# Peptides against a protein of PDB entry 8HF1: the designs that were tried, part 10

Target 1, 320 residues: chain A of PDB entry 8HF1
Amino acid sequence: NVMLYATKPTEVMVSFPHQEQVLTVTRLISAEIEKFYVSLDLMNIGVQPIRRSKSLQCLRDPSKKSFVKQLFNDFLYQMKEYGIYAASIAIISLIVEFDIKRRQAETLSVKLMHRTALTLCEKIRHLLVQKLQDMTYDDDDDNVNTEEVIMNFSTPKVQRFLMSLKVSFADKDPKDICCLVFVERRYTCKCIYGLLLNYIQSTPELRNVLTPQFMVGRNNISPDFESVLERKWQKSAIQQFRDGNANLMICSSVLEEGIDVQACNHVFILDPVKTFNMYVQSKGRARTTEAKFVLFTADKEREKTIQQIYQYRKAHNDIA

## One batch from the design tools (peptide; made by RFdiffusion4, then SolubleMPNN)

Design b1_p8_8_s2 (from b1_p8_8, 3 letters changed)
Fold by OpenDDE base, seed 4:
Structure b1_p8_8_s2 (fold): chain B 320 residues (1-320), chain A 8 residues (1-8)
Amino acid sequence: as target 1 above (320 residues)
Amino acid sequence: VERYPRVP
């Protein structure tokens, strides 16, 4: 049951220029992933016996190839939607995942598959870091985490988001801030969290103002050690946000799973609102008239976005 | 240097 609260937050729509320019490094990385998919399809990893655990209705591709492709497809999405700076953080999550899967591999062929994926991730990481260094005088990896590098290597959407945070929260009391940032995909939560940590650290007006945290959705994956760590992280992140030790929470559609988050004075929707439920659930966290509900839209999609939000607002008012 | 366009 979606609790339809009659919430009247101030709705704000922030526009950003449509990005037509594709960076050469982005094209190169996409081409390397496509070549890897051809190689991956040719890999004989054997048929793994389908362990019919009734609870794991997810079509575990017995090849585990679908999971490898999913991670790279999610990376490609993050690189496209958020830019190469965000992609440099996102690729680290793939490196960690493929190294774990490589170590857990039951067969030499599966181990080799994850090793090949890991080698590609390291190549991609190098290409991204090298590109971030194009604006630095020194080859020092720490020098790529400046406000200038972040802004120049982030998409117009991410730039507008960061500017909106700076304008909204510069030199404010941390106790007066309760902010939610909604993203579409679970993997984006960690990527945007890492980007925000670096941006806040590089921005004096925000360094002691914003303390970000992130919440990932429950993986319905078996109670492996990873799922226990993820669940512990979620509980800790929510508790820190409740206690005021974190004042900005990045979350995906996880609020559908009955996570009770307090009322917030700012709600940012970084990705397009695709469903009425997402609109109501996210807006339902901004309960006061002083609360801001901020939407981001490309200029090219502005009219379509306005019409969609108007329809959702009307439908919400007809039920409230 | 190829970069994203800076938003105004």
Scores: peptide ipSAE 0.646, ipTM 0.965, DockQ to the pose 0.698
Fold by OpenDDE base, seed 5:
Structure b1_p8_8_s2 (fold): chain B 320 residues (1-320), chain A 8 residues (1-8)
Amino acid sequence: as target 1 above (320 residues)
Amino acid sequence: VERYPRVP
């Protein structure tokens, strides 16, 4: 009887200073979005033809205004949690989404609504890029993707995460790395992926070491809202990670539903662990003998985080 | 230039 001692991963908690300071550019962007919401509420979009799609979502917003507000609220969250550099990547996803929605608009009023949202996103992009250029001598967009610019325009949380990657993986063999990065929200996966691509390209010690991918779980609400492109991307990203063509996967908690990801040697939890299930499922992916399970916490929340993780660890040991 | 504090 070989008792397969389930090799318990080494748990590491990395603290970062709480970010209390709000940059002037982030206040300006927030004020522009609030002004846009007032304008959006005054827009007469008319009665949309009730497409009899039985999906519960078509009943929630006959004007499609709440979806527009949701995308901007998700952007504001990313800008707050990850910083200006991550926000400059996140805004591109909104531009793409609103351009698609503008082209698919069945009415002139809906087309105009998505056009006004797109114009605001372009303004926000210019404000963000201009702020990134404050550290560059050259007006070239390519010069904003340096390690220095990324680190200075990322929150302390993101800085500590990037430092932890550099320390963990500098000059290692890519074949010895199988890394998961868990984030709370679906839209964060793509944002952190774009940030990591630029950081890895600007960091010589990581350029030929880390190959990132991202995975957004299936949209539980309707497979019809998943673009054919997103579904193809998800399948390709998982396959690349299985085949070892990618060695770092960024995923949201939606990996809980049935994606068999291989045993990993590193698991990073970038966002707070909110549920016992998320703790067990994410920790359960760190299965190698030298596996590390790394948690990030603000210094202000450190004691609360320690207590919560202790309770989860106790509950897990009582069931296992 | 307004920037985030560098983590040591």
Scores: peptide ipSAE 0.640, ipTM 0.965, DockQ to the pose 0.709
Fold by OpenDDE base, seed 2:
Parts: sequence; structure tokens; C-alpha cells
Structure b1_p8_8_s2 (fold): chain B 320 residues (1-320), chain A 8 residues (1-8)
Amino acid sequence: as target 1 above (320 residues)
Amino acid sequence: VERYPRVP
């Protein structure tokens, strides 16, 4: 009977001030997306050819407009939750996606729709980069990736997250670090990954200490829709994390898919814990001695978050 | 410059 003394991770709750101020650039971008939705609704895309491919996704949106709106809604969420610096990275993912969809378009009308979406993304990118340059002396894109720019153009949540990483991992041996970062949304993984790469590179105390990777959950709909490239990349990323070539993994909902990652000494929950299962599964990855389970909460939501986590902790102790 | 408030 190896009593696996499940070393209960130390639960840490980090509070951050609620972001009440909406930047003017964020309002402008939101208004441009809303105008685009009106234009998108007026676009006549015609009858899409029924692809005989058993792909349930082509059946979900015959107009392909809902997918376009979903990507922009996910972008708006990222801009709101993580800030304009994260949004400058997130918009690149939309540009890539719409360019792929534009090239794969079977009709001129669909091609034009994706081209219009792409043109809006380039405008948004320009507005974001121009705003990041407000703190730089040079119009050089490389100057926007400083610790100062990242911190000043990130939400209080992201600032507290980055500060928590710096405090937790400054000048540590990379081998002593096994960190998971949980986020709610698939697209947030890549956005926070890009932000972390730039932050780590700009932060001497974390340079050569943290090597991040990301992993997105498999699209539950069909393995046929995951690009062969995305599947290969996910396999490579998880293998690098297993081999210790990466010591920080950003993931969304991946634990539900039975992806076994090694026991970690740090688990960060960047987004609110919405379910008991997410709490148990994410906390259950913090298994080392001195493991930390770190939650982030807005000061205004602190009491509610404490009560919710207490209920989850109680329920977990009643089952264990 | 309009920016997010810095967390102390």
C-alpha cells in the first residue's frame, strides 16, 4: 500500500485591481468590428457548394459568417481580458486564419468576405502597434517588446500574472521548474505564449530560466479538421515538456482529454475556475513537494472567488 | 500616454 501522500498543493490566491478604464484604442477597435459585422450581414455569399466531405463543420455554418464572427469575438475577449499588447499578438492569429480561408475559398464571394476580414485585421494590427509605439521613441517594431511596454499595455490580471512568474522563477534552475498555466480559451494559449516569449526575452531574470510551450485542446468535432501541422505541433510541444526542454506549458481544457503531463510544482489558473472538474483536474497536476496552485481574482470578485474555491475544496475533500 | 494602471 503505497499511500500516495497526495501532497496537497499550497493554494495561493493573487488579487488584482479591477480594470475599469477602457482605452480609447479598444473602443475604436470594438466599433470597427461592430461596423464590420453590419457589413458582413449585408454580404451575399450565395449558396455554398455542399462539400461531400463528412465534415460536420461545413454543415455548421453554410454561410461561413458565424466562424468569422467567432474569431473576432474571441479577439475582442482577449483584448478585454489580457489587454492591447496581448491583442497585438492575437490579431496575427486572425490574419493567418483569414489568409488561409481566403486562399481555400471555393467562391469569389467567400474569397471577398475573408479578404474584407483580413483587411480589417490589418487595420486593427496597425491601430494596436501604433498604440504600443506611444511609449517608444522609434517606430521600430522591436522596441514594442520591452518589459515596460508589455506591462503598461497589459491588464492588471496579466501584470499580476507576469509579476508572479518573475517572483516565482527569477534566477532559478530551469530543471527545478515544471509549470502549467491554464487558460479558458484555445486562442488564448497562443496569445499568452507569444506574450510570455517576449516578456521572458525582455526580463533578464527569466531569460534562459523559462522555456514556454503551449497546447490547445483537440477540436472535439473531428480530428480531420485539425490541420496535420497543428497535430504535429501539439505532439512536439507536449514531448518537449515531457523531456524537460520546455518547463512552462500553457494549456486550455487539455486535462479533460486525458493528456497526461508530468507532475508539476506550479499550476497557474489565469482565468476563472468555472467548474469543479477544472478545479480538481488542474489542482491534481500540482503533485510535487511544495507545489503551488495559484489562482487570480479581481479584488471586486475576491469574496465570491474565495467562497467558490472553498466549496470546491470541501466537495473535493468529501469525495477523497 | 493612455495605458493600463500599473499594479503595485
Scores: peptide ipSAE 0.648, ipTM 0.966, DockQ to the pose 0.707
Fold by OpenDDE base, seed 3:
Structure b1_p8_8_s2 (fold): chain B 320 residues (1-320), chain A 8 residues (1-8)
Amino acid sequence: as target 1 above (320 residues)
Amino acid sequence: VERYPRVP
């Protein structure tokens, strides 16, 4: 019995400096969202009918106000963790969502609430874009999507991630690449996808090498229509990745739900590994010969991260 | 210009 020792992926830990300084634009945007929350709490939108979800679990449909606050809180998280360049992409998703909700509004008061949220998103977008333009010396080159702009307006974590991609994949055959990028939150998938599209387009060594896709989680809270579109997108994105039409997949912890993707040669964990399940499932996708499992950690959290990964590795070896 | 520090 040749015990096929499952070739354990090479674990790599990449450190990045902790960013303590908050940009002035980030503080301004946070203050505008806080002012908006005060105004939102004062809005009378009437009693919202509880939509009985067809699933027997009375998932309390989140109040329309709570949903608005959730979207802005998720945006604030993206801006803090990934930087103002990623935030400029994230805000577009909020604009699209609030415009849909504004059009679907059954009452004038709810329509006004979503309109006010949309107006704030447009203001935030302008503040972000204007800040990205601060590095363009020539008034005529509206091109805020350069490698330099992306790197200067991304957090140290995102900079290290992009550098690690460039070092790992520069001038490689796209057929030899099967890469997963794990992120914690569903909204991060879209932001990092948009950021990677622009970065790859601006980086000659990665042009025609990396073709990214993204997969978001099943949102049980999304309307049936949005959930159908998201499900169609997920199926298409997974199929493109299986067919080799995409070689980099950005995913949240949704692969925990048994979505079978092919064995990958690279797995990047962009966000902290918070659970043993996330560690086992993400590492378990790095199954090819010479597969790499890459973790990112702040220097300040390095020791804590090392100890946590050691505990997970020990627990995994005791079960396997 | 106020920016994030460049990682070496």
Scores: peptide ipSAE 0.649, ipTM 0.966, DockQ to the pose 0.742

Design b1_p8_8_s3 (from b1_p8_8, 3 letters changed)
Fold by OpenDDE base, seed 3:
Structure b1_p8_8_s3 (fold): chain B 320 residues (1-320), chain A 8 residues (1-8)
Amino acid sequence: as target 1 above (320 residues)
Amino acid sequence: PERYPRVP
């Protein structure tokens, strides 16, 4: 019995400096959102009918106000963790969502609430875009999507991630690449996808090498229509990745739900590994010969991260 | 201009 020792992927830990300084634009945006929350709490939108979800579990449909606050809180998280360049992409998703909710509003008060949220998103977008333009010396080149702009307006974590992609994949055959990028939150998938599209387009060594896709989680809270579109997108994105039409997949912890993707040669964990399940499932996708499992950690958290990964590795070896 | 520190 040749015990096929499952070739354990090479674990790599990449450190990045902790960013303690908050940009002035980030503080301004946070203060505008806080002011908006005060105004939102004062808005009378009436009693919202509890939509009985067709699923027997009375998932309390989150209040329309709670949903608005959730979207802005998720945006604030993206801006903090990934930087103002990623935030400029994230805000577009909020604009689209609030415009849909504004059009679907059954009452004038709810329509006004979503309109006010949308107006704030447009203001935030302008503040972000203006800040990205501060590095363009030439008034004529509106191109805020350069490698330099992306790197200067991304957090140290995102900079290290992009550098690690460039070093790993520069001038490689796209057929030899099967890469997963794990992120914690569903909204991060879209932000990092948009960031990667612009970065790849601005980086000659990665042009025609990396073709990214993204997969978001099943949102049980999304309206049936949004959930159908998201499900169609997920199926298409997974199929493109299986067919080799995409070679880099950005996913949240959704692969925990048994979505089978092919064996990958690279797995990047962009966010901290918070659970043993996330560690086992993400590492378990790095199954090819010479597969790499790459973790990112702040220097300040390095020791804690090492100890946590050691504990997960030990626990995994005791079960396997 | 105010920016994130460049990682070496």
Scores: peptide ipSAE 0.617, ipTM 0.959, DockQ to the pose 0.745
Fold by OpenDDE base, seed 1:
Structure b1_p8_8_s3 (fold): chain B 320 residues (1-320), chain A 8 residues (1-8)
Amino acid sequence: as target 1 above (320 residues)
Amino acid sequence: PERYPRVP
């Protein structure tokens, strides 16, 4: 139980300017997804037979349309919260998932639904990549992975996060680093992982310093059979982090009880701390006074965030 | 080009 640890890490609040302006490409993509939802609601895919062996999720989504909408809603969230560079990585996860679902489709109508979703994802990917190329003179996909492109096409939050990593870890010994990055959503782990790989590769001071991994919490609610591959990946990623072969781990806030992640000297909370449990569980990974617990807040929400963290700190000290 | 504001 993380609450039993008298953890006194150094709390750091990093502010970033609030971004209200939506890029034209982001508006276009959002409008295309909204049009797709109207089309999706009109699709007749039939009633899926309830087989006793089908997961509870197949029971909850007899139309399989809610799952499609969930993936696009998660994409829209990532595009809004992290920016179009992160969105260009996030869309690949949708393409992979919809291709799997298309191949597994038991009916032509379900197969067509997933095919239509794939076609939209490919269009979105093209629009995003084309926009990233606006800063490049060469049409080569590799040229979009520069520090400049990443920083200019990431939200102020992500920019401050990357700057905080650079300042914290530039030219350090990899063995002295144990870093956790907490994000709210499962799909954000992969998106931020891909972004960090490209950023680290483009940043000489970090290239041989940070070795990132990601873990996706088991969502007991989603009987999406973690493919034997996903379970193997999760076990491998955790083992690499325990063995010191990876020194930065991206985690969703859905840490189920029993993911024993070691104590770390840095904990970054990239997304807003929405619950006391998230505060305690994440902060409880930074066990020493020398450990840093870093929070990000928009300038406009700074006071509200400070008050909320103060309440959580007080409640934690009253129990510990 | 249209981009996010650069954080100082």
Scores: peptide ipSAE 0.613, ipTM 0.959, DockQ to the pose 0.717
Fold by OpenDDE base, seed 4:
Structure b1_p8_8_s3 (fold): chain B 320 residues (1-320), chain A 8 residues (1-8)
Amino acid sequence: as target 1 above (320 residues)
Amino acid sequence: PERYPRVP
């Protein structure tokens, strides 16, 4: 139980300006997804027989439409919270998922539904890539992965996060770094991982310093081939982080599932701390006074965030 | 081109 450790890391709060400006491309993409939802609701895919497997208590919408909407809603969240650069990486994960589901489709109607979703994802990808290219002279896709493009097409939160990494780790020995990055959603782990790979590769001071890895939560989905691959990936990622072959781990609330991760000298909380349990579990990985526990807050939410963290700190000290 | 505001 991580609560039993009196952890006294140095708590740091990093503020970022609230983003009021919505990019035209973001509005266009949101409108295309909304139009697709109207079309999706009109699709007759038939009633799939409810296979009563007791272990699959997740309300598998027999239509599979809810899963399609969930993936696009998670994409919209990533685009809003992390920006269009992160969204260009996130959309690739949707393309892969919908192509797998299209190939696995048992009916022509379900196959057509996933094909229509895939076609929308390709359109969204094109709109995002075209927007990233607005700052490049050459139409070469490799030219969009520069530090400048990443920073200009990332939200203020992500910009502050990347700056905090650069300041914290520039030209350090990789062996002296043990960093955790906590995010709220499982799908964000892969998106931020891809963003960090490109940012580190484009940043000379970090290129040979940070080796990122990511950990996604266990899908309670059936032992299909995908779930075996995800479990193999998780085991490999954790092992690389334990062996020091990776020194930065992006994770969601997966630590609740009893994954024993070593003590770290840096813990970044990229998303708002919504629960006392998340605060204690994440902070419990930074055990020394020299360890940094870094929180990010919008300037508009700063006072509310300070009050919430003070309450969590007090409650933690009353138990320790 | 439209971009996010650069943080100082």
Scores: peptide ipSAE 0.610, ipTM 0.958, DockQ to the pose 0.697
Fold by OpenDDE base, seed 5:
Structure b1_p8_8_s3 (fold): chain B 320 residues (1-320), chain A 8 residues (1-8)
Amino acid sequence: as target 1 above (320 residues)
Amino acid sequence: PERYPRVP
């Protein structure tokens, strides 16, 4: 009887200073979005033809205004949690989404609504890029993707995460790396992916070591809202990670639903662990003998995080 | 210029 000792991963908790300071550019962007919400509430979009799609979502927003507000609220969250550099990538996803929605608009009023949202996103992008250029002498957009710019315009959380990647993987064999990065929200996967691509390209010690991919879980609400492009991307990203063509996967907690990801040697939890299930499922992916399970916590929340992880560890040991 | 504090 070989007792397969389930090799318990080494748990590491990395602390970072709490970011209390709000930059002037982030206040300006927030104020522009608030002004836009006032304008959006005054827009007469008319009665949309009730497409009899039985999806519960068509009943929630007959004006499609709440979806526009959701995308901007998700952007504001990313800008707060990950910083200006991550926000400059996140805004591109909003531009793409609003351009698609503008082209698909059945009415002039809906087309105009998405056009006004797009114009605001272009203004926000300009404000963000201009702020990144404060460190560069050259007006070239390519010069804003340096390690120095990324680190200076990322929150302490993101800085500590990038430092942890550099220390963990500098000059290693790509074949020896199988890394998962868990984030709370779906839209964060793509934002952190874009940030990592630029960081890896600007960091010689990682350029030929890390090949990232991202995975957004299936949209539980309707497969019809998943673009054919997103579904193709998800399938390709999983396959590349299985085949070893990608060695770092960024995923949201939606990997809990039925994606068999291979045993990993590194699991990073970038966002707070909110549920026992997320703790067990994410930790359960760190299955190699030298596997590391890395948690990130603000210094202000450190004691609360330690206590919560202790309770989860105890509960897991009582069931296992 | 306003920046995030560098983590040591």
Scores: peptide ipSAE 0.608, ipTM 0.958, DockQ to the pose 0.707

Design b1_p8_8_s4 (from b1_p8_8 with S1I)
Fold by OpenDDE base, seed 5:
Order: C-alpha cells, then sequence, then structure tokens
Structure b1_p8_8_s4 (fold): chain B 320 residues (1-320), chain A 8 residues (1-8)
C-alpha cells in the first residue's frame, strides 16, 4: 500500500515594505469622513418604528447611523490596506448601498441622511479619480486603468500580490490554473475583484489567462439581508468556478460557511491569517501535486508571521 | 506625483 502522501503544498511567504506614508488625498478623505460623522451625530432622524420583522441589527441601531459609520469605516480600512486605486472601486459599493437605502427610506429624515452620505461618497470618488488622473494625459476615466496607474496607486502589499500573479500565471494555459485568493473582509472581495479585472485587462500576458470571480460570504445575521442580487451573484460565481469558466476565485470566510470550493493549485492569502481554522482550511484547498500556498506579510511583521505559521503548522501536524 | 513606494 503506497500511502499516497497527500502532497503538501509548497508554502511561500512574500514580504512587502510596511506602508507608513499616508498620501495627502487619503488624509483629506479621512478628514471629510470625520466631519461627516460630527454632522451625522447632530442629525435628528427620529425613533424608527419597531417592525416585527426587524432583525437583531435593527434593534442595535434604531437610528441606522451606526450602519452608515460602519460602511465608511470599512472604506477607510480598504483605502489604508490596499491603496487609493482599490478605494476608487470600493467607494462605488458605498454609492450603490446608500442609493438603495435612500430609495428604501421610510422617513424624510432617514432619506436625507442617506442622501448626505451619498453626496460625500460622490465627493470622495471625484477626489480619488482626480488623483489617479495625475498620471494620465487625458481626462478620460478609461486612462486610469493602466498597469502603471494601478501599481503606483496600490499599497506595497497589493503591488507584491499583482507581481506574484503575473509571475505565476503569465502566458499560461487557463485550464491549468485553479487559484483561490483569501481576504479577511467580505467587502474586500468585491474591491480586489474590480482591481483584478482592470489589472488583467491592462496586462497583455494575463488578459486571456485569468478570469476572476468573487464570493461574498453569507451574512451570518440573516439570509433575509442578502439582496436577491448578491445571492444570484454568489450562485453564478461558484458555478462558473466549478465549470472552469472562472479560474481565480476571491473569497473571505466562504469555507467556514460550508461552500464547497474545488481543490486548487494556487492559494493566495492576501490578508494576515488570524485563526488556525483559516490556516488549515485555506491550506487544505491547495491539494494538487505542485500546489502553492502563498502568504503575504509586512517586513515589520515578518518574524511574528513566521512564528504564527510555525505554530499553526505544528498544531496541524499534531492532529493529522 | 505623490504615489506609493514601488516594490522591486
Amino acid sequence: as target 1 above (320 residues)
Amino acid sequence: IETYPRVS
């Protein structure tokens, strides 16, 4: 009985310089959001009627102000971690969400609150796009989607990720690629997806090689809060990845939610591995003979990351 | 132009 030793994936750690420098535009945007929070706290939106069907979240924020702040805080995180190019994509998701909430508003005061948030998002979008245009000769929005603009307006982490994709997949046969990209946060899936679409389109050696999709994890709080559109998107994205019509899948906690993703030859962990379960589950998807498991770490966190991965590897070997 | 540091 030749014990088919389950081919352990090759573990690779990619280091990147820690991003200490804050761009002037990011400071301006942060200050505009802070000013908006002061204004938001002064808004009288009244007591929202308790509908019997209000989930536990509606009980936690009767004013719906905390949800608005959460979306902007999530945006600020994306802008910090991935850069202003990724932020220009991330802000569109806020615009869409606040426009939906504005249309669904039951009161004029709540409608006005979401309209004010939407107006701020449009201002932020213009500030970001204008900054991306600093590298372009023409005021055309399509000129901001070049490889050069993407790389110069992405954090060192994202630059290393994109370089790792280019080196790994340039001029390869699409059928030979099954890639997972794990991110920590649900909203990051869509942001990195949009960034990858533009990067792949701007990179000739990847245009006909990589077809990305994304999965947003189910909202653990209630399936009733999943938009019909999000549920349709998830089902379609998973099916495309299973059928080989997509060969790169961006996901968050999808594996914890019981979504069966196929065995892959590449697994990228874009964000820090915070749990042993995430390490085991994500690594466990890299099952092909030449599978790679790639981690990204800031140089400042390198030793801490090495020790954490060593502990996880040891614990995994002790239970296997 | 103010950009992020380019990685090599």
Scores: peptide ipSAE 0.650, ipTM 0.969, DockQ to the pose 0.701
Fold by OpenDDE base, seed 3:
Structure b1_p8_8_s4 (fold): chain B 320 residues (1-320), chain A 8 residues (1-8)
Amino acid sequence: as target 1 above (320 residues)
Amino acid sequence: IETYPRVS
């Protein structure tokens, strides 16, 4: 009886220095958002009708104000965790969303609320772009997308991630690469995707090697709130990855939703593994021979992370 | 220029 031991992926832990990495521009932006929240709480937008979703769960449609605060809170998270370069991409998603909501506003008061949010996003975008330009000689927006600018304006976690991609994939055959990148939050997928596009384009060793895509999990709130465009994008992105037209996929919680992607040779976990399920499902995608499962940890959290991963590994071996 | 610490 040759017990076909399923070749367990090689687990790799990459550490990054935890320093207090709060730039002056980040503090200014945070203060502007806090001031905006005070003004937002004072806005009279009237009583919002409770939209009954057709599914029996009366998911409280978050108030229009709560949704605005959620988007800015998610932006603040992206800026903190990934840095101001990633934030310069993330803010564009807020601009698009608030412009759509401004156009769809049923009342002048709601339209004004979204207009005020949009004006703040444009101010934030300007502050971020101006800061990225501190490393450029020319005021041209095109000069902010260099490898050097990306690295200097990304958190140590993102720097280690990009370095790990470069070391792993420099000058490789694109056909030999099947890479997953897991992130915790839905909005991080788009932000890291945009960052990777610019990084790959600015890194000669990766330009013809990596073709990224992204896929966000289904809205936990209801499939009915997923735009037809988002669903089409997800289907197209998955198909491109299956067909080998993309060889790197950025995912948030996608595996919990039964989205089957092919067996991968690389799995990167960019954010902390918070659950046993996340550990098992993400690691379970690293199924090829010599597959790598790469985790990132702050140096200050290294021991705690090692112990947590050891417990998950033990629990997984006791069930398998 | 104020940047994030460069990882070596």
Scores: peptide ipSAE 0.659, ipTM 0.969, DockQ to the pose 0.690
Fold by OpenDDE base, seed 2:
Structure b1_p8_8_s4 (fold): chain B 320 residues (1-320), chain A 8 residues (1-8)
Amino acid sequence: as target 1 above (320 residues)
Amino acid sequence: IETYPRVS
């Protein structure tokens, strides 16, 4: 019923050039992770006893090796899709996760595995920061957070996204902005959040205009301390967005779980729309008369994206 | 300096 009275948002497709160039640092980092996987496969961590009282995550990965590989695979994805600036933020999340897992390790072998992963993350962080410093005169960490550094070390997709934010929101009243940014992966929410904080702080026209927040999906798997913190953060983030203390929310597929967020005037889909449900639900959040639904596509994938969105529009109109 | 191509 609520869908019938919603003014159809203006759909905008923003194209970006396909990224043909892979940075040398990205290749080096990928090769270091591959070497680490070979080392990780050779590590004897023993069979962890499946204790019924431990989280479903411990039940899914008794070796804990697959979880380590998942985190690095998510990092590699973020580095590829968003660039080395975003990767410099994403690696901090891995450092935090592996330090927690190292402290929670019940065996010396598992503790050593997480320590080795942490050592690799610190090496990757150093390689990324050193590369960001190539555009700076001083080795000061604050100097790597400029608009110029962010833009030059972000993928064409992220550059177009940031440009679209600047064009859409420069010098606007914060009260007139209700923006959602959809990303595919949970860890991307934190990465893009950190990138946006630094970009907004470095961009005078967006300072005091955009106040970002992020929301990650419920980790239904682990009652661990991390899952309590994530749940507290999620509740606080949603409340800040409802109260207008945040006007931009970065979210993954979490809004599919029926989390009521207010009607938005901007919805950005940073990653490809993979499902009809994602299309309908994300588009259904853009409910104001001037609402924009913005999609990003590589030029090489433009025709395929247009056809897919046309099919989703048709299917949506046939149901409505 | 090796960077991503700047989008205009």
Scores: peptide ipSAE 0.661, ipTM 0.970, DockQ to the pose 0.693
Fold by OpenDDE base, seed 4:
Structure b1_p8_8_s4 (fold): chain B 320 residues (1-320), chain A 8 residues (1-8)
Amino acid sequence: as target 1 above (320 residues)
Amino acid sequence: IETYPRVS
């Protein structure tokens, strides 16, 4: 029970300006997804027989339409919260998933549904990449991975996060760094990982300093439904972080799953701390007084965030 | 070019 450790890390709150401006490309993409939902609702996919060997998701959604909508809703969330650069990486995960589902489709109607979703993802990818290229002189996709492009096409939250990493870790010994980055959603781990790889590669002060990994929480679905590949990836990522081959780990709900992660010198909470358990568990990974526990808040929500963190701190001190 | 506001 991580609650038993009276950890006194240095708590830091980083403010960022609230993003009120909605980019024209994000509005266009949202409208294309909404049009797709209307078309998806009109698709006759038929009632799929409940096969005992199918994922629990097939038991919950016989039409498989809710799963398609869930992936696009998670994408829309990532685009809103992290920006169009992170969205350009997030859409690749949808492309991969829908291509797998298209190949695994037992019926022509389900195959067509996943094909239509895949076609939309490719259109979205082109819209995002084309927008990233607005800052490049060459039509080469490799030129979109510069520090400047990443910063200009990331939300103020992500910009402050990247700046905080650069200030915290520029030209440091990689052996002295043990960093956790907590995000709310499992799918965010992959897109922030891809963003960090590109940012680190584009930032000379970080190239040989930070080696990121990501860990997706176990689906509360039976271990039989997790892909053997996903389980192997999780074990490998944890082992690399334990061995010091990776010094920055991006994770969502890892602490609820009994994954023993070492004590870390830095804990970044990229998304709002919604629960007392998340506060205690994430803070409990920063065990030294020199360790930093960094929270991000929008300026508009700063007072509410301060009050919430004060309540969590008080409640934690009353139990410890 | 339409971008997010740069944080200082």
Scores: peptide ipSAE 0.657, ipTM 0.970, DockQ to the pose 0.709

